# Peptides against a protein of PDB entry 3V4L: the designs that were tried, part 279

Target 1, 386 residues: chain A of PDB entry 3V4L
Amino acid sequence: GQPLAKDKVALLIGNMSYWEHPKLKAPLVDVYELTNLLRQLDFKVVSLLDLTEYEMCNAVDEFLLLLDKGVYGLLYYAGHGYENFGNSFMVPVDAPNPYRSENCLCVQNILKLMQEKETGLNVFLLDMCRKRNDYDDTIPILDALKVTANIVFGYATCQGAEAFEIQHSGLANGIFMKFLKDRLLEDKKITVLLDEVAEDMGKCHLTKGRQALEIRSSLSEKRALTDPVQGAPCSAEALVRNLQWAKAHELPESMCLKFQCGVHIQLGFAAEFSNVMIIYTSIVHKPPEIIMCDAYVTDFPLDLDIDPKHANKGTPEETGSYLVSKDLPKHCLYTRLSSLQKLKEHLIFTVCLSYQYSGLEDTVEEKQEVNVGKPLIAKLDMHRGL

## One batch from the design tools (peptide; made by RFdiffusion4, then SolubleMPNN)

Design b2_p26_7_s4 (from b2_p26_7, 11 letters changed)
Fold by OpenDDE base, seed 2:
Structure b2_p26_7_s4 (fold): chain B 386 residues (1-386), chain A 26 residues (1-26)
Amino acid sequence: as target 1 above (386 residues)
Amino acid sequence: METYLVSTDGTTKEKVSEEDLKEYFS
């Protein structure tokens, strides 16, 4: 019979906005597109951008809590990285220059922890450089991995080689994701699918001799990303997993705010990633005596590090939101919250209505405080322990 | 506009030909 997954869970991390390292572009598009594809494959997807070391550790811990016997686990990482002694290290955005293993997450340590969960399939997709880090002489003492015939590594590049991105005027995928996305929905054994991706990458003149996909697998069974999830969650663990994932993806409800002047504002929310939310405001009713009015959001929690100069933009693109802009309502003011993982408290902010009456030169302001609770990933309390 | 293939570590930067670029985006 066709293999069944007990459930399917994916953690996608895209690190771009490095503090001490070259900024990347591809991970934004790659994480977004992969999220959409994996959702079509009935994966529970947590998608996170620009994580610190601490935030990456917590994201992995929360991902491991979603894993159980027979669950398919997929970890995707796009960012800086290195490989020493066959161990892959993911580099957080706050990593020093030079970085060392103590500043990074070892993928093989994550694999060990996944094996302890008795997962049905472990897939690692590592879109990072695999060059040796000569500044890190640490030989990781890894505990012996269990012999599980359910592991697949897709490395975007060969051992000791670099991963590449195209610096074009537009948004572009990384090289690996460009080819992966075209095959990902195919009902094939995951190793066969990745082999076809490797062939497609190998035919491209741009990548030939620069980047090649490496597949490392112990997978003895015919398992595919298309494998159906077993029916209704019968276990308490499956219910907990579903609830935990649902909490991490719950958007605030849209609100209609009524001001004393008779202006009505719609406040809406959209998820770009599990840690990135767009707030948008629109005027839905305006009395005829009011000639101009704008609805600004302000007074955000300090933990979000929101620059007011980047808030309340006339387009999603001006906020840095290029991917979800088509799904957003038009003629709003837009604010992008890109670091929801940093939110320790409820998201409380002010909606400020600035308006002008016909025949009066002075602008009038009215303010309302809004509490939307903990949106998206902020519900997982990724800061437990500080 | 010149298009470059750039390693994520920033150590390698190569100019992409118009032909290779056209193939890549086809």
Scores: peptide ipSAE 0.409, ipTM 0.908, DockQ to the pose 0.743
Fold by OpenDDE base, seed 3:
Structure b2_p26_7_s4 (fold): chain B 386 residues (1-386), chain A 26 residues (1-26)
Amino acid sequence: as target 1 above (386 residues)
Amino acid sequence: METYLVSTDGTTKEKVSEEDLKEYFS
């Protein structure tokens, strides 16, 4: 019969804003596009940007809680990385320079934990450099992996080689994601799909002799990312998994705020990633005696590190939100909240209405505090140990 | 504006030709 997945779960991590290392650009686009494709494949996707070591560990732990017998697990990583002794290390944004294995996440350790969950398929897509780290002399003593015959690694590059991105004036994918995205929806065995991606990458003059996809697999069954999810979630474990994922993706409801001057504000929310949200404000009603009015957001929790200079922009792009701008309402003020994983409390902020009456030179301000609870990934309390 | 191919580790930076750019964005 056709293989069935009990469920399909993906964790996508894009690290770009390194503290002590070169900043990247491609992971933003790559994680976003891959999220949309995997959602079309009925994956439960958690998408996270710019994680610290602690946040990456917690993201992996939460991902492992979504895994169970016969579940398909996919881990995608784009960022800095290295390979020592055939072990792949993902580098967190807070990693020191030089970084070592003690500052990084070992992919083979994650694979071991996925095998303990009796998963139906384990896919790793690693968009990172695979050079040796000469500053790390640690020989990882890994326990022997179980023979599960359900493992696929897609490495964006060869062993000892670099992965590349294009620094263009516009948004561009990394080299790996550019070719992967065109084939990801195909109903093919995942190893066949990745082999076709490798052929496409090999035809491109830009990548030829610089970057080549490596496939490492132990996959005895014809499993595809297109494999249907088994039935309605009728098991207690499936219901718990669905509820846990739903909590991590719940947006605040849109609000209509009424000010004493008679101005009405629409406050809306959009998810860019599981840890990145756009807040937007619009004037939906204005008395005719008010000639000018703006509604801006302020007084965010300190844990979010919101720079007021990047808040309340006339376009999503001016906030650094280039991907969801087409799905946002026009003629708003926009604020991008990154790092929602850092939020320890409810998201409380102030909506300030600044306005002017006809024939008065003085600007008037009215303020309302808004509590939207814990949005998106903030519901998982990824910082419970700090 | 000049377009560069950059390694994710930031160690390699190469200028991309207009021909390779057209192929890449085709």
Scores: peptide ipSAE 0.428, ipTM 0.914, DockQ to the pose 0.808
Fold by OpenDDE base, seed 1:
Order: sequence, then structure tokens, then C-alpha cells
Structure b2_p26_7_s4 (fold): chain B 386 residues (1-386), chain A 26 residues (1-26)
Amino acid sequence: as target 1 above (386 residues)
Amino acid sequence: METYLVSTDGTTKEKVSEEDLKEYFS
């Protein structure tokens, strides 16, 4: 019979906005597209951009809480990385230059913790360079891995080689994700699927001799990403897992604000990632005596580090939201909150209506405070320990 | 506009040919 997954959980991390290292572009597109594909495969997906070391550790800890006996776990990482002595290190956005193993997350340590959960399948997709870091001479003392015969590594490149992205005027996938996305929905054993992706990458003249996919696997069973989830949660642990995931993906409800001047504003929310939300405002009713009016959002929590120069844009694209712009309502003002993992308190902000009456030169302002609670990933309290 | 292949460690940057670009986006 076809194997069943008890559940399917994925953590996707895309680091691109490095503080002390070259900025990347592909992780934005790659995490977004992979999120949509894994959701079609009935994965519970947490998608996170631009994490610090501490935030990455907390994201991994929360991911491990979603893992249990017979659950499929998938970790995807796109960003800076290195490989020393067969250990893969993911580089956080706050990593110093040069970075060391003490500033990075070791994938083999995460694998050890996943094996303790008795998972049904462990998949690592590592879209990073695999060069040695000559500034790190640390030999990690790793405990011996258990023989679980359920591990698959898909490395975007060979040992000691670089992974690549295409930098042009538009958005593009990284090289690995370009080929992976075309096959990811196929009902094949995951190692067979990755072997076909390796063949497709090997046919591309641009990548030939520069980047090649490497597969490492101990997978003894025919497991696929298409394997169906076992029906209704029958355990207390499965119910808790489902509730925890749902809590981390809850958007604020859309609101209709009424101002004293008789203007009505629609306030809406959209998720781009688990830690990235778009706020949009639109004028839904305006009295005829009001000739002009705009609804701005302001006074965000300081933890979000929102620059007012990037808020209240006439298009989603002007906020840096290129991926969800097609699904957003038109003729709004848009604000992108890109660091919801930093939110310690409720998301409280001000909606400011600026308007002008016919025959008056002076603008009038009205303000309303809005509390939307903790949106999306902010409900997980990823700050526990700072 | 020139298109570059860039390593995800930022150490390598190569100009992509028009032929390789056409194949890659086909």
C-alpha cells in the first residue's frame, strides 16, 4: 500500500538581507514558490525571511515541536552557508564577517533532534554554497546519528562548490529552485524526484560545470512528498500540533473604520510569508463635501523597525511586495511589515485620515488606534529567552 | 542591462551570455 504520513510539516528559511555579507535576491522568490507547492502537497508550512541567529534557533525549536512519530519533516534553507568536515552550516543575517560555527546553525544537529522525534521522513533541501570556511577551524563534536533509514539531503551544489542565483532587473529563482519547482508535485520517491532534478540541472548549459545537485540518502522505504496525510488527528499531540500551526498562520480580520467626518475606511491584511504581512487601506465611503482624503497607517511598535518612508505606498511593489500584489485589492495605500517575528506585544498602530473640505484650504486630520493582537508568527512568542 | 550569475556566498560574479540567458528563460 502507499505509505501514510502521520502529518507533513515544513520549515522554509530564506536569508537575503545580510548585515555584514553580500545581499541575495533569489531566497525571496524561492521560499514563496516552494511554500505554495508544499501547501498543495498538504504540508503545514512555516515560511520565514531574514532571520537572526536567535530567531533561526527559535524557528527550528518551534518546527521540532511540530514533529512526532511518523510525521514528515522538511527543512529548506536558502542563503549564505558553508560546509566544514561534512557538516553544513546555515548563516543567519546578523552573522559577523567572518562568520564561525558559533554564529551559525549546524544542520546535522537539527537532524539529530529530528531523529529523536521518530519522524517518518527527514528531508533537507540546502540551497547554499558548500565551500569550506577557512576562518572556522572548529571540528564540531557531533553525536553519532541513529540508523533510521529515512534521511534525504538535496544539496543545491557539490561538496566544495558554489550555489548560484541569476541577478537581473527582475525577480528570478535560484538555480536549484528553478529545476526543483517543475518536478516537486510528481508522485515519485523523493530520491528519484531529486535525481530527475539533477538531470534537468545537468542539461542546462549555464549551470554545466558550475553547479550540480548532490543527493545523500539512507531512505530505505518508498516515501514521496505526495504521500497522503493520515486522516483526522487521533492523538492529543496531533491536535496540539494542528492548533499550534493554525495559531501561527492566523491573519487579523478585515475592519471597517468610521470617522466623524463620515468617511469610511476598509483596513485589510494579507500574508506574504509567516513573518511578512501587508496592511492596506482603502476609502469605501466619502461624503461629497470632502474633495480629497487619504488613510495612512503610523505609530507602529518600535520592535518592527518600520521606516515611514517605505510605508503607505500607492502600489504593493513600492513596499517590496512583488509576489502577492496580484491578489491584493487595487487603489489602496500599502504598508509591508517584514519582521513580525520581532513583535513582543500586540500589533497596535494608528490609522490617520487626512482630508480636505470643498472651499477650505486647510487639511483636517482624524486618528483611530487599532489593536489587531499578535498576527501570524508573532503568536509563537519567538522572543522567549531575550 | 547586463545579467550576472552570482554565487550565494557573494564571492563569484560572472556575466551571462545572451545565448545562455535565452536557454535559461526558455
Scores: peptide ipSAE 0.469, ipTM 0.923, DockQ to the pose 0.813
Fold by OpenDDE base, seed 5:
Structure b2_p26_7_s4 (fold): chain B 386 residues (1-386), chain A 26 residues (1-26)
Amino acid sequence: as target 1 above (386 residues)
Amino acid sequence: METYLVSTDGTTKEKVSEEDLKEYFS
C-alpha cells in the first residue's frame, strides 16, 4: 500500500535581521512560500523569523514535542551557518561576531532528539553556507546516532561551499528555494525529488560552479512529502498535536469599535508568519459633521519593541510586509508586529481616534483599550524555560 | 539597477549579467 504518515509537522526558521552579521533578504520569501506549499501537503507548519539563540532552542523543543512514532518531521533553516567536522550549525540573530558553537544550534543534536521519537521520516533542508568557521575549533562529542533508515538532508550547497541569494530591487527567492518550490508538490520519493531539484540547479548558468545541492540520505523506504496522514486523529497525542498547532495559528477576531462621536472603526488581523502579525484599522462609518478623522494604534507591550515610526502606515509595504499585501483590505492604516515570540502577557494596545468637527479648530481625541489575548505563536509561551 | 549574487555569509558578492538574470527569472 502507499506509505502513511501518523502526522506531518514542520518547523521553518528564517534568520535575516542579524545584530552583528550581514543582513539577509531571501529567508523572508523562502519561509513564506515553503509554508504555503507544506500546508498544501497537509503539514502542520510553524514559521518563525528572526530568532535569538534562546528563542531558537525553545522553537526546536516545542517542535520535538509534536514528534512521535511514525510522524514526519521537517526542519527548514535559512540564514547564516557553518559546518565544522560534518556538524552543521545554525546561527541565531543575536550571535556575537565571531560566533562559536556555544552560540549556535547543532543540527546533529536535533537529529539525535528526533531519532529518540521514532519518527517515520526526518527531513532537514539547510539553506546556509557550509564553510568551516576557523574561530571555532570545538569538536562536538555527539553521542552515537541510532541506526535509522529514515533521514534525508537537503543541503543548499556542497561541503565547504557558500549558499547564495540574489540582491535585486524586488523580492526574490534564495537559489535553493527557487528550484525546490517548482517540484515540492510532486508525488515522488523525497530523495528522487531532491535529485531532480539538483539537476535543475545544475542547468542554471547563474548557479553552475557556484552552488550545487547535496543530498545525504539513509532512506531505505519509499517516503514522499505527499504521503497521506493516517486516518482521523483518534489518539490523545494526535488531538494534543492538533490543538497545539491550532493555538499557534489562531488569529484574533476582527472587531468593530464604536466611539462616542459616532465614528465606527474596523480593527482586523492577518498572519504573515507564526510570529508576525499585521494589525489594520479602517473607518467604516463617519458622521457628516466630522470633517477629518484618523485612527491609529499605540501603547503596545514593551516586550514587542515596536518603533512608533514604523506603525500606522498607509500601505503594508511601508511596514515591511510585501507578501500578504494583496490579501489585506485597502485604505487602512497598517502596523506590523514582527516579534510575537517575545510577548509574555496578553496583547493589550490602544486605538486612538483623532477627529475634527466642522467649524471647530481644535482636534478631539477618543481612546479605547483593546485586549486580543495571546495571538499566534504567543499562545505557546516560548519563554517558560526561564 | 545592478543585481548582485551574495553569499549567505556575506563573504562573496558578484555582479550578475543581464543574460543570467533573464534565465533565472524565466
Scores: peptide ipSAE 0.440, ipTM 0.915, DockQ to the pose 0.816

Design b2_p26_8_s1 (from b2_p26_8, 12 letters changed)
Fold by OpenDDE base, seed 4:
Structure b2_p26_8_s1 (fold): chain B 386 residues (1-386), chain A 26 residues (1-26)
Amino acid sequence: as target 1 above (386 residues)
Amino acid sequence: EEEEEEEERLKELEKLLRSTAADLPE
């Protein structure tokens, strides 16, 4: 029969905003597009941007809690990275320059932990450079991996080589995701699908002799990303997994705020990523006596590092949100919260209404505090231990 | 014509390629 997945879970990490290293651009688009494709494949997707070492460790731990016997696990990483002695290291955004193994996440350690979960399939898609880091002299004494014959690595580049992105003025994919996205929905064994992606990269003038996909696999079964999820969760573990995933993806409900002046504001929420949310405000009712009226958000928790200069923009794009702008309502003020994994408390903020009456020169302000609880990934308490 | 236009487009994109390598000290 066709192989069945007990469930399908993906963790996607895109690191771009490095503190001590060159900033990247492609991971934003790559994580977003891959998230949408994997959702069409019935994956439970956690998508995270710009994680510190501690936040990456916690994201991996939470991902491993979603894994169980016969579950398909997919880890995608886009960012800086290196490969020493066949060990792949993902570089967090807070990594020092130079970074070492103690500052980074070893993919083979994650694989070991996935093998302990008796997963049905382990897929690693690593969109990072694979150059040696000569500042890391550690030979990781990795315990011998179990022979599970259910492992696939797709490396965006060859061993010792660089990965590339397109430095366009607009949004662009990395080279790997440019080709991967066109085939990812195909009902093929994952190693065959990746081999076709490797052929497409090899035929393209842009990539020929510059970047080539490397596939490492020990996959004895015909497993595909299209493999159907086994029917209704019959186990307590499957119910827990579904509840844990649902918590991490629950948006705040849209709110209608009513001010004393008779103005009504719609407060809405949209997810760009599991740790990135757009807040938008719109005036839905205004008394005719009020000639000017703006509704802005302020007084955010300090843990979110929100610069007020980037809040309350007339377009999503002015907040740095280019991906979800088509799905957002028009004619709002927009604020992008990009670090929801840092939120230790409930998301409490102020909605401030600034307005002017006809025939009065003075601007009037009314304020309402809003508590939306823990949005999205903040429900997982990824800050536990800081 | 379409193949020549795509070849020109690919040559323009080639000028925009950037390595994602970190600038580690030498």
Scores: peptide ipSAE 0.327, ipTM 0.797, DockQ to the pose 0.672
Fold by OpenDDE base, seed 2:
Structure b2_p26_8_s1 (fold): chain B 386 residues (1-386), chain A 26 residues (1-26)
Amino acid sequence: as target 1 above (386 residues)
Amino acid sequence: EEEEEEEERLKELEKLLRSTAADLPE
């Protein structure tokens, strides 16, 4: 019969906004497009941008809690990285210059932990450089990996080589994701699918002799990303996993705020990523005696590090939200919350209505506090380990 | 013509390629 997955879970990490290293661009688009494709494949996807070392560790721990016997696990990483002695290291955004293994996440350690879960398939897609880091002399004493015939590595580049992105003024994929996205939905064994992606990269003049896909696999069974999820969750563990994922992807409900002046505001929420949310405000009713009115959001929790200069923009693009702007209502003020993983408490903020009456020169303000609970990834309490 | 235009487009894209390697000290 066709193989069945007990469930399908993916963690996607895109690191771009490095503190001590060159900023990247491709991970934004790559994580977003891969998220949408994996959702079409019935994956439960957690998508995270710009994680610190601590936040990456917690994201991996929460991902491992979603894994169980016969579950398909997929880890995608796009960012800076290195490879020493056949061990792959993902570099967090807060990594020092130079970084070492103690500042980074070892993918083979994550694989060891995934093997303890008795997963049905383990897929690693590593969109990072694989150069040696000569500042890291540590040889990780990895305990002997269990012999599981269910592991697939797709490396965006060869051992000791670099991965590339296109420095366009607009949005562009990394080289690996450019080819992967065209094949990802095909009903093929995952190793055969990756071999076809490798052939497509090898035919392109842009990538020929610069970047080539490397596939490492122990996969003995015909497993595909298209394999159907086994029907209704029969186990308590599957119910817990479904509830945990659903909590991490629950948006706040849209609110209608009514001010004393008779202005009505719609407050809406959209997810860009599991840790990135857009807040938008729109005037839905205005009394005729009010000539001008605007609805600003302010007084965010300090843990979110919201710069007021980047809040309350006339377009999503002015907030840095280029991907979801088509799905957002027009004629709003937009604010991007890009660090929801840092939220320890409820998201409480103020909606400030500034308005002017016909024939009065003075601007009037009314304020309402809004509590939306813990949005998206903030429900997982990624900070519980400190 | 279309093959020459695509080859020129690829040559312009080659100039825009950047390594995702970190600039570690020498």
Scores: peptide ipSAE 0.321, ipTM 0.787, DockQ to the pose 0.728
Fold by OpenDDE base, seed 5:
Parts: C-alpha cells; structure tokens; sequence
Structure b2_p26_8_s1 (fold): chain B 386 residues (1-386), chain A 26 residues (1-26)
C-alpha cells in the first residue's frame, strides 16, 4: 500500500540579520517559498526568521513536542553554518565572532532527539556552508544514534564547501532552493526527488564546479513528502498537535475603530512568517468637515524593538515586506513586526489619529489603546525558562 | 538564439553569486 504519515510537521529557520557576521538575503525568500510548498503537501509549518541561540533552542524544543511515532519531521535551515568532524552546526543571529559549538545548534543532537520519538521520516535540509571552523576544536561525543532507517539529509553543498546566494537587486532564491522548489511537489521517494535536484544543479552552469547537493540517507522505505496523513486526528496527541500548530498561526481579528470626531479606522493583520506580522491601518470613513487625517500605530512593547522610522509606511515594501505585499489591501499605512518571538506580554499598542478641521489651523489628536493578545508564535511563550 | 540568450543570462547571474560563508578572523 502507499505509505501513510501519522502527521507531517516542519520547522523552517532562516537567519539573515546577524549581529557579528555578514547579512544574508536568500533565507527570506527561501523560507517563504518552502513554507508555501510544504503547506500544499499538508505539512504543519512553523516558519521563523532571525533567531537567537535561546530562541532557536526553544523553537527546536517546541518542534520536538509535535513529533511522535510515525510523524514526518522536516527541519530546514538557511543561514551561516559550519561542519566539524561530520557534525553540522547552525549559527544563531547573536553568535559571537568567532563562534564555537557552545554558541550553535548541533543538527546531530536534534536528530538524536527526533529518533527517540520513533518518527516515520526525518528530513534535514541544510542550506548553509559546510566549511570547518578552526576556532572550534570540540569533538561532540554524540551518544550512539539508534540505527534507524528513516533519515534523509539534503546538504545544499559538499563537505568542506560553501553555499551560494544570488545578490540580485530584487528578491532571489539561494542556489539550493532555486532547484528544490521545482521538484518538491513531485510524488517520488524523497531520496529520488533530491537526486533529481542534484542532477538539475549539476547541469546548471552557475552551480557546476561551485556547489553540489550531497544526499545522505538511511531511508530503506519508499517514503515521500506527498505521502498522505492518516485519517481524521482521532488521537488525543493529534488533537494537541493540531491545537499547538493552530495557536502559532492565529492572527488577530480585524478591527473597526471609531474616534470621537466621527472618523472610522480599519485595523488589519497579516502573517508573513510565524514570527513576522504586518499591521495595516486605513481610513474607511471621514466626516466632510475633516479635511485631512492620518492614523498611526505607536507605543509598541519594548521587547519588540520597533524602530518608529520603519513604522507607518505608505507601502509594505518600505517596511521590508516584499513577499506578502500583493495580498495586502492598498492605500494603508503599514508596520512590520519582525520579532514576535520576543513578545512576553499581550501585544498592546496605540492607534493615534491626527486630523484637521476645515477652517482650523491646528491639528487635533485622538488616541485609542488596542490589545490583540498574543499573535502567532507569541502564543507558544518561547521565553519559558527565563 | 534562445540558447545564447540563456547562456548570457547565466553569465550575468554568475557575477551576482555570493558565498554564504561567515567572515571568521584569519
């Protein structure tokens, strides 16, 4: 019969905005496109950008709570990384220069924990450099991994080699995602699919002799990303898993604010990633005696580190939101919240209406406080342990 | 013609390639 997954869960991490290292561009587009493809494959996807060491550890721990016997787990990482003695290390955005294993997440340690869950498939897609870090002399004494036949590694590059991105003026994929996205929806054994991606990369002039996909697999079964999920979620564990995923993807409801002057503001919310939300405001009603009015969002929680210079923009692109701009309403002011994982409390902020009456020289201000609870990933309390 | 245009497009994209390697101290 066709193999069945008990469930399908993916964690995608894209690190770009490093503190002490070169900034990357490709992880933004690569995580977004891979999220949309894995959703078409019925994966429960958590997509996270720009995580610290602590935030990455918590994201992996929450992902491991979603794993169970016969569940398909996929971990994608795009960012800086290294490989020492066959151990792959993902570099957090707060990693020092130079970084060491103590500042990074070891993928083989995550694999050990996934094997303890008796998962039906473990896929690691590592879109990072695999050069040795000579500042890290630690040999992780990995306890003996259980001999399981359900592991697939797709390394974007060869051992000891670099991965590449295209520095276009616009949005572009990394080299690995450019080829992976064209094949990912195919109903093929995952190792056959990745081998075809490796062939496509090997034929391309850009990639030939620079970057080649390495596939490492113990997969003895015919498992595919297209494998259907077993039935309705009838188990208590499947219901809990669905509730945890739903919490991480629940947007605030759109609101209509009414000011004393008779102006009505529509407040709306859109998800770019599990930790990135766009707030937008629009004037939906203005009394004729009001000649001009603008609605600004302000007074955000300090934990979000929102620069007011990047808030209340006339376009989504001016906020740094290039991917969801087509799905957003036009003629709004836009604000991008890019660090929702840092939110400890409810998202409380102020909507400030500035307006002018016909025949008055002075601007008038009215303010309303808005509480939208914990949006998206902020519902998982990724700060549990501080 | 189409193969030559694709070869030129690939040569222009090649100039835009950058490593994702971190700049570790020497």
Amino acid sequence: as target 1 above (386 residues)
Amino acid sequence: EEEEEEEERLKELEKLLRSTAADLPE
Scores: peptide ipSAE 0.322, ipTM 0.789, DockQ to the pose 0.691
Fold by OpenDDE base, seed 1:
Structure b2_p26_8_s1 (fold): chain B 386 residues (1-386), chain A 26 residues (1-26)
Amino acid sequence: as target 1 above (386 residues)
Amino acid sequence: EEEEEEEERLKELEKLLRSTAADLPE
């Protein structure tokens, strides 16, 4: 019969906004598109952008809590990385220059922990460079991996090679995701699917002799990303996993704020990623005596590092949100919260209404505090342990 | 025609390729 997954869980990490390293662009689009594809494949997807070392460790730990016997685990990483002695290291955004293994996450350590969960399939998709880091002299003493025969690595590039992105003015995928996305929904053994992606990359003049997909697999069974999830959650662990995932994806409900002047504001929320939310405000009712009014969001928690210069934009794109703009209402002011993993407490902020009456020169302000609880990934308390 | 246009598009995209390698000190 077709193999069944007990469940399917994916962690997608895209690091782009490095502190001490060149900024990347592709991880934004790649994580977003892969999230949408994996959701169509009935994966529970956690998608995270721009994680520090500590935040990456906690994201992996939370991901490992979602894994259990017969669960399919997929880890995707797009960002800076290196490979020393056959060990792959994912580079956090706060990594120093130069970085070392002590500043980075070893994928083989994550694999060891996934094997302890008795997973049905372990897929690693590593969209990073695989050059040696000569500043890291650490020879990791890796514990012997169990022979689980359920591991697949898709490396975006060959050993010792670089991965590439396209520097377009618009949205563009990385080279790996450009080819992977076209086949990811195919009902094929994951190693066959990746081999076809490798052939497509090999035929493309753009990638030929620069970047080639490498597949490393111990997968003895015909497992596919299309394999159906086992129906109703039959275990307490499966229920906990479903609840934990649901918590990480719960948006605040849209609110209608009423001001004393009689202006009504719609406050709405949209998820771009598990740690990235857009707040939007719109004037839904204005008394005729009010000639102009705008609804600004302000007084965000300091942990979110919200620059007021990037808040309250007339378009989602001006906030750096190019992906979800089609699903957002028009004629709003938009604010992008890109670091929800840093939020220790409830998201409390102020909605400030600035307005002018007909025949008065002075602007009037009214303020209302809003508490939306812990949105999205902030419910997982990824900072538990600081 | 379509193959030549796609080949030209690929040559333009080739000029836009950037390595995702970190600029580690030499």
Scores: peptide ipSAE 0.328, ipTM 0.796, DockQ to the pose 0.681

